Peptides against a protein of PDB entry 3JWR. Designs and how they scored, part 303

Target 1, 323 residues: chain A of PDB entry 3JWR
Amino acid sequence: TRELQSLAAAVVPSAQTLKITDFSFSDFELSDLETALCTIRMFTDLNLVQNFQMKHEVLCRWILSVKKNYRKNVAYHNWRHAFNTAQCMFAALKAGKIQNKLTDLEILALLIAALSHDLDHRGVNNSYIQRSEHPLAQLYCHSIMEHHHFDQCLMILNSPGNQILSGLSIEEYKTTLKIIKQAILATDLALYIKRRGEFFELIRKNQFNLEDPHQKELFLAMLMTACDLSAITKPWPIQQRIAELVATEFFDQGDRERKELNIEPTDLMNREKKNKIPSMQVGFIDAICLQLYEALTHVSEDCFPLLDGCRKNRQKWQALAEQ
Target 2, 298 residues: chain A of PDB entry 3JWR as posed
Amino acid sequence: TRELQSLAAAVVPSAQTLKITDFSFSDFELSDLETALCTIRMFTDLNLVQNFQMKHEVLCRWILSVKKNYRKNVAYHNWRHAFNTAQCMFAALKAGKIQNKLTDLEILALLIAALSHDLDHRGVNNSYIQRSEHPLAQLYCHSIMEHHHFDQCLMILNSPGNQILSGLSIEEYKTTLKIIKQAILATDLALYIKRRGEFFELIRKNQFNLEDPHQKELFLAMLMTACDLSAITKPWPIQQRIAELVATEFWEQGDQVGFIDFVCTQLYEALTHVSEDCFPLLDGCRKNRQKWQALAEQ

## One batch from the design tools (peptide; made by RFdiffusion4, then SolubleMPNN)

Design b2_p24_3_s2 (from b2_p24_3, 16 letters changed)
Fold by OpenDDE base, seed 4:
Structure b2_p24_3_s2 (fold): chain B 323 residues (1-323), chain A 24 residues (1-24)
Amino acid sequence: as target 1 above (323 residues)
Amino acid sequence: GAAFGEFYWPAFERLKEELRRLLE
């Protein structure tokens, strides 16, 4: 395609120029082409292209395929969300110095997972999918959409001309896919809630050890969640804009819940209660986000900007909630 | 070396199930 030719021929700017190492990164001003260029740079600077002998054209095609398999009519869970999740992962690996704690396969898997974790998202949560009796709900009992996301990821990875993992041995391939699957499934917030206590306890007791395979898996899951939720850590103007996108998507679901399912939506998805967004954001930060970024910062102090950003945004939302 | 090669859509569902079993 013309898009592929354009991307493959383009000069890829440095990570410094693209500012993709910054936790404060914003994609708002970037074109789709530029987001693809950023993604190439992430793979390159993490040494994934070299270590796994990726062909440039194949990587370009894969990126474009991933991007294409996000829906444009979804307000938040689109390519830009996936891209920002991957950028946060990249920043955490580089600026946060987590790269030195992980294997190349783990890094490869995490980056692919971050980009792929919401593939073909429909702008509705698992509860809606289940209640609407969607065919996907017949395939999976729990984490319905996350399983679907992984299926889509696997489909793309094995599609002709998109096989960025062709340079891997069978064992490396299996390992990578296992980690990708676990990472994508970990983005189900319900699973995060179930597992985070173990992670926090290990941190609290100073017993956390990445050399333990179970703890490694747990950490990768927590890291994925931290990147998936990283919008809450962004500078306030960026946070506000992203929060608006999230609200738009949630309200769209709420509208559909009323119309299609005859259900009164929760406050989070109720357009009529948009004035509660600030207080809900405070609650979300307190219940879900703060402890995660505190724990992550404990693992790597260089991830502090995520925690700091989250705290600052809590203050901002609290101030709005008090008005 | 190459892992699983290229797969086409008609075979994807079979592959998915096979890989699911292998990765459990």
Scores: peptide ipSAE 0.023, ipTM 0.618, DockQ to the pose 0.017
Fold by OpenDDE base, seed 1:
Structure b2_p24_3_s2 (fold): chain B 323 residues (1-323), chain A 24 residues (1-24)
Amino acid sequence: as target 1 above (323 residues)
Amino acid sequence: GAAFGEFYWPAFERLKEELRRLLE
């Protein structure tokens, strides 16, 4: 395609020029082509292209395929969300210095997972899928959409001309797919809530050890969630704009719940209760976000900007809630 | 379904099953 030709022939700017190492990164001003260029730079600077012998054209095609399999009519869970999740992962690995704590396969898997974790998202949550009796709800009992996202990821990875993992041995391939699956599934907040207590307890007791395979898996899951929720850490103008996108998508679901399912939506998805957004954001930060970024910062102090951003945004939302 | 049209679903289902067995 013309798009592939343009991407494959383009000079990829440095990470510094693209500012993709910054935790404060914003994609608002970037074109789709520029987001693809950023993605190439992430793979390159993490040494994934070199270490796993990726062909440039194949990587370009894969990136465009992933982008194409996000829906454009979804307000938040689109390519830009996936891209920002991956950028936060990149920043955490580089600026946050987590790269040195992980294997190359783990890094490869995390980056692929971050880009792929919401593939073909329809702008509705698992609860809606269950209540609407969608066929996917018959295939999976838990983490319905996350299983679907992984299925889409697997499809793309094995599609002709998109096989960026072709340079891996069979054992490396198996390991990578396992980690990708675990990472994508970890983005289900229900699983996060279930597992986070173990992680926080290990940190509290100073017993956290990445040499333990189980603890490694747990850490990767927490890291994925931290990147997936990273909008809450962004500078306030960026956070506010992203919150509007999230609200738009949630309200769209709420509208559909009324129309299609004849149910009253929850406050979070109720357009008529938009004035509750600030207080709900404070609650979300307190219940879900703060401890995660505190724990992550304990693992690597260089991740502090995420925690600091989260704290600052809590203050901003609290101020709005008091008006 | 996926927007990516270069792969037929039946072939994908077979691949999924094969990969599942491989990963077990």
Scores: peptide ipSAE 0.026, ipTM 0.612, DockQ to the pose 0.018
Fold by OpenDDE base, seed 2:
Structure b2_p24_3_s2 (fold): chain B 323 residues (1-323), chain A 24 residues (1-24)
Amino acid sequence: as target 1 above (323 residues)
Amino acid sequence: GAAFGEFYWPAFERLKEELRRLLE
């Protein structure tokens, strides 16, 4: 395609020029092509292209395939969300110094997972899928959409001309896919809630050890969640804009719940309760976000900008809630 | 690039099952 030709032939700017190492990064001004260029740079600067012998054209095709398999009619869970998740992962690995704590296969898996974690998202949560008796709900009982996202990821990875993992040995391939699956499934916030206590306790007791395979898996899950929720850490103008996108998608679901399921939506998804957004954001930060970024910062102090951003945005939302 | 509609689903299902077994 023309798009592939354009991408493959384009000069890829440096990470410095693209500012993709910054925790304060914004994609608002970027074209789709530029987001793809940023993605190439992430793979390159993490040494993934070289270490796993990726062909440039194959990587370009894969990126475009991933982008194409996000829906455009979804307000928040679209390509830009996946891209921002991956950018936060890149920043956490580089600026946050987490790269030094992980293997190349883990880094490869995390980046692929970040880009793929919401593939074919429909703009509704697992509860809606289940209550609407969607066919996907017949395949999986829990984490319905996350399983679907992984299925989509696997499909793309094995599609002709998109096989960016072809340079891996069979053992490396197996390991990578396992980590990708675990990472994508970890983005189910319900699973985060169930598992985070173990992580926080390990940190509190100073017993956290990345050499333990179980604890490594747990850390990767927490890191994925931290990147997935990273909009809450962004500079206030960016945070506000993204919050509007999230609210739009949630309200759209609420509208469908009324129309299709004949139920009253929860406040979070109720358009009529939009004035409660500031207080709900404060609650979300307190209940979900703060402890996670505190724990992450404990693992790597260079991730402090994420925690600092979260704290600053809490203050901003609290001020609005008091008006 | 590849898209959802460009993949033969039965073949994908077989591949997925094979990969599942391989990953166990």
Scores: peptide ipSAE 0.023, ipTM 0.585, DockQ to the pose 0.018
Fold by OpenDDE base, seed 5:
Structure b2_p24_3_s2 (fold): chain B 323 residues (1-323), chain A 24 residues (1-24)
Amino acid sequence: as target 1 above (323 residues)
Amino acid sequence: GAAFGEFYWPAFERLKEELRRLLE
């Protein structure tokens, strides 16, 4: 395609030029092509292209395929969200200095997972899928959409011309897919809530050890969540704008709940309760976000900008909630 | 150490569970 040709032929700017190592990064001003270029740079600078012998054209095609499999009519859970998740992962690995704590396969898996973790998201949560009796709800009992996201990820990875993992041995391939699956499934916040206590306790007791396979898996899950939620850490103007996108999508779901399911939506999904957004954001930060970024910062102090951003945005939302 | 533990404030505990259900 013309798009593929353009991407494959383009000079990929440096990470510095693209500012993709910055935790404060924003994609708002980037074209789709530029987001793809950024993604190439992430793979390159993490040595994934070289270490796993990726063909440039295949990588380009894969990126475009991933992008294509996000819906354009979804306000928040679209390609830009996935891209921002991946960028935060990249920043955490580089600027946050987590790269040296992980294997190349883990890094490969995390980056693929970040980009893929919401593939074909429909703008509704698992609860809606269940209540609407969607066919996907028949396949999976828990983490319905996350399973679907992984399925989509696998489909793309195995599609002709998109096989960026073809340079891996069979064992490496299996390992990578396992980690990808675990990482994507970990983005279910229900699972995060279930598992985070173990992680926090390990940190609190100073018993956290990445050499332990179980703890490694746990850490990767927490890192994925940290990147998935990283919008909450962005500079206030960016955070506010993203919050509007999230609210838009949630309200769209609420509207559908009224129309299609004949139910009153929860406050989170209720357009009529938009005045509650600031207080809900404060609650979300307190209940979900702060401890995670504190723990992450404990693992690597260079991740502090994420924590700092989260704290600053809490203050901003609190101020609005008090009005 | 408390910063890395679960919230013991009942309001936060309830909120966590509510958010889990709503975000699921």
Scores: peptide ipSAE 0.020, ipTM 0.506, DockQ to the pose 0.057; fails the geometry check

Design b2_p24_3_s3 (from b2_p24_3, 19 letters changed)
Fold by OpenDDE base, seed 5:
Structure b2_p24_3_s3 (fold): chain B 323 residues (1-323), chain A 24 residues (1-24)
Amino acid sequence: as target 1 above (323 residues)
Amino acid sequence: GAAYGEFYEPAFQAAKEAEAAAAA
């Protein structure tokens, strides 16, 4: 395609020029082409292209395929969300110095997972899928959408001309897919809530050890969640804009819940409760975000900007909730 | 992920309450 030709022929700017190592990064000013260029730079600077012998054209095609399989009519869970998740992963690996704690296969898997973790998202949560009796709810009992996202990821990876993993051995390929699946499934917040206690206790007791395979898996899950939720850590103007996108999508679901399911939506998804957004954001930060970024900062102190951003945004939301 | 909007569902509300109680 013309798009592929343009991307493949383009000069890829440095990570410094693209600012993709910054935790404060925003994609708002970037074109779709520039987001693809950023993605190429992430793969290159993580040594994934070299170490796994990726063909440039294949990588370009894969990126465009991933982007194409996000819906344009979804307010938040679109390509830009996936791209920002991947950028946060890149920043955590580089600036946060987590790269030194992981294998190349783990890094490869995490980056692919971050870009792929919401593929074909429909702008509705798992609860809606269950209550609407969607066909996907018949295939999976838990983490319905996350299973679907992984299925889409696998489909793309196996599509002609998109096989970025063709340079891997059979064992490396299997390992990578396993980690990708686990990482995508970990973005189900229900699983995060279930598992985070073990992670926090290990940190609290100073017993956390990445050489333990179970603890490694747990850490990768927590890191995925930290990147997925990283919008809450962004500079306030960026956070506000993203919160508006999230609210738009949630309200759209709430409207559908009323119309299609004849149910009253929760406050979070109720357009009539827009005035509660600030207090709900404070509650979300306290219940979900703060402890995670605290724990991540204990693993790597260079991840502190994520925690600091989260704390600052909590203050901003609290101030709005008091008005 | 898709579960982001589920924060105020009953299961997540219980988690929020538990954390609020632990912080008090």
Scores: peptide ipSAE 0.026, ipTM 0.638, DockQ to the pose 0.303
Fold by OpenDDE base, seed 2:
Structure b2_p24_3_s3 (fold): chain B 323 residues (1-323), chain A 24 residues (1-24)
Amino acid sequence: as target 1 above (323 residues)
Amino acid sequence: GAAYGEFYEPAFQAAKEAEAAAAA
């Protein structure tokens, strides 16, 4: 395609030029082509292209395929969300120095997972899918959408001309897919809530050890969540804009819940409760975000900008809630 | 990942319960 030709022929700017190592990164000013160029740079600077012998054209095609399989009519869970999740992962790996704690296969899997974790998202949550008796709810008993996202990820990885993992051995391929699946499934917040206590306890007791395979898996799950929620850490103008996108998508779901399911939506998805957004954001930060970024910062102090950003945004939301 | 909205209320409640327990 013309798009592929343009991407494959383009000079890829440095990570410094693209500012993709910054935790404060914003994609708002970037074209779709520039987001693809950023993604190429992430793979290159993480040594994934070299270590796994990726063909440039195949990588370009894969990136475009992933982007294409996000819906354009979804306000928040679109390509830009996936891209920002991956950028946060890249920043955490590089600037946050987490790269030094992980294997190349884990890094490969995390980056693919971050880009793929919401593929074909419909702008509705698992509860809606279940209550609407959607066909996907018949296939999976829990983490319905996350299983679907992984299936989409696998479909793309196996599509002709998109096989970025073709340079891996059979064992490396199996390992990578396992980690990708676990990482995508970990973005189900229900699993985060279930597992975070173990992680926080290990940190609190100073017993956290990445050399333990179980603790490694737990950490990768927590890291995925930290990147998935990273909008809450962004500079205030960026945070506000993203919060508007999230609210738009949630209100759209709430409207559908009224119309299609004949139910009253929760406050977070109720358009009539827009005035509660600031207080709800404070509650979300306190309940879900702060302790995660504190724990992540404990693992790697260079991740502090995420925690600091989260704290600053809490203050901003609290100030709005008091008005 | 899934929209955090479906887990906000349960998570918020759990956090408030934990805060209350810590204050007791």
Scores: peptide ipSAE 0.028, ipTM 0.622, DockQ to the pose 0.276
Fold by OpenDDE base, seed 3:
Structure b2_p24_3_s3 (fold): chain B 323 residues (1-323), chain A 24 residues (1-24)
Amino acid sequence: as target 1 above (323 residues)
Amino acid sequence: GAAYGEFYEPAFQAAKEAEAAAAA
């Protein structure tokens, strides 16, 4: 395609030029081409291209395929969300100095997972899928959409000309797919809630050890969630704009819940309760986000900008809630 | 994945309340 030719021939700017190591990064000013260039840079600077012998054209095609398999009519859970999740992962690995704590296969898996974790997202949550009796709800009992996202990820990875993992041994391939699956499934907030207590307790007791395979898996799950939710950490102007996108998608779901399911949406999904967004954001930060970024900062102090951003946005949302 | 939406669903209400109380 012309898009592939343009991408494959383009000079890839440095991570410094692209600012993709910054926790404050925003994609709002970037074209689709620039987001793809950023993605190439992430793979390159993490040594994934070299270590796993990725062909440049194959990587370009894969990136474009991933991007294409996000829906354009979804307000938030689109390519830009996946891209921002991956960028946060990259920043956490580089600026947050987590790279040296992980294997190359884990890094590879996390980056692929971050980019792929919401593939073919429909702009509705698992509860909607379940309540609407969607065919996917018949295939999976839990984490319905996350299983679908992984299936889409696997489909793309196995598609002709998109096989970025072809340089891996069979054992490396199996390991990578296992980690990708676990990482994508970990983005189910229900699983996060179930598992986070173990992580926080390990941190609190100063017993956290990445050399333990179980704790490693747990950490990768927490890191995925931290990147997936990283919009809450962004500078306030960026946070506000992203929050509007999230609200738009949630209200669209609420409208569909009324129309298609004949149910009253929850406050979060209710367009008529837009005035509750600030207080709901404060509640979300307190219940979900703060402890996660605190724990992550204990693993690596260089991740502090995520925690700091979250705290600052809590203050801003609280101020709005008090008006 | 399931981002913010499931946080306010009934299935997560108990967890939300517990964490909010701990953070207060």
Scores: peptide ipSAE 0.028, ipTM 0.641, DockQ to the pose 0.304; fails the geometry check
Fold by OpenDDE base, seed 1:
Structure b2_p24_3_s3 (fold): chain B 323 residues (1-323), chain A 24 residues (1-24)
Amino acid sequence: as target 1 above (323 residues)
Amino acid sequence: GAAYGEFYEPAFQAAKEAEAAAAA
């Protein structure tokens, strides 16, 4: 395609020029082509292209295939969300120095998972899928969408001309797919809530050890969630804009719940309760985000900008909730 | 994103209960 030719022929700017190592990064001013160039740079600077012998054209095609399999009519869970999740992962690995704690296969899997974790997202949550009796709800009982996202990820990875993992041994391939699956499934916030207590307790007791395979898996899950939620850490103007996108998607779901399911939406998905957004954001930060970024910062102090950003946005949302 | 809405209420409640239990 013309898009592939343009991407494959383009000079990829440095990570410094693209500012993709910054936790404060924003994609708002970037074209789709520039987001793809950023993605190439992430793979290159993490040594994934070299270490796993990725062909440039295959990587370009894969990136464009991933981007194409996000829906454009979804306000938040689109390519830009996946891209920002991957950028946060890249920043956490580089600037946050988590790269030094992980294997190349784990890094490869996390980057692929971050880009793929919401593939073909429909702008509705698992509860909506279940209540609407969607065919996907018949295939999976738990983490319905996350299983679907992984299935889409696997489909793309196995598609002709998109096989970025072709340079891996059979064992490396199996390991990578296992980690990708675990990482994508870990983005189910229900699983995060279920598992985070173990992670926080290990940190609190100073018993956290990345050499333990179970604790490694747990850490990768927490890191995925930290990147997936990273919009809450962004500079306030960026956070506000992203919160508006999230609210738009949630309100669209709420409208569908009323129309299609005859259900009154929750406050979070009710456009008539827009005035509750600030207080809900404070609640979200307190219940879900703060402890995670505190724990992540304990694992790597260089991740402090995520925690600091989260704290600053809590103050901003609290100030709005008091008005 | 959409997953947050489903889990916000149960998760918030569970998190508040966990915080309350940790503070006791």
Scores: peptide ipSAE 0.027, ipTM 0.625, DockQ to the pose 0.199; fails the geometry check

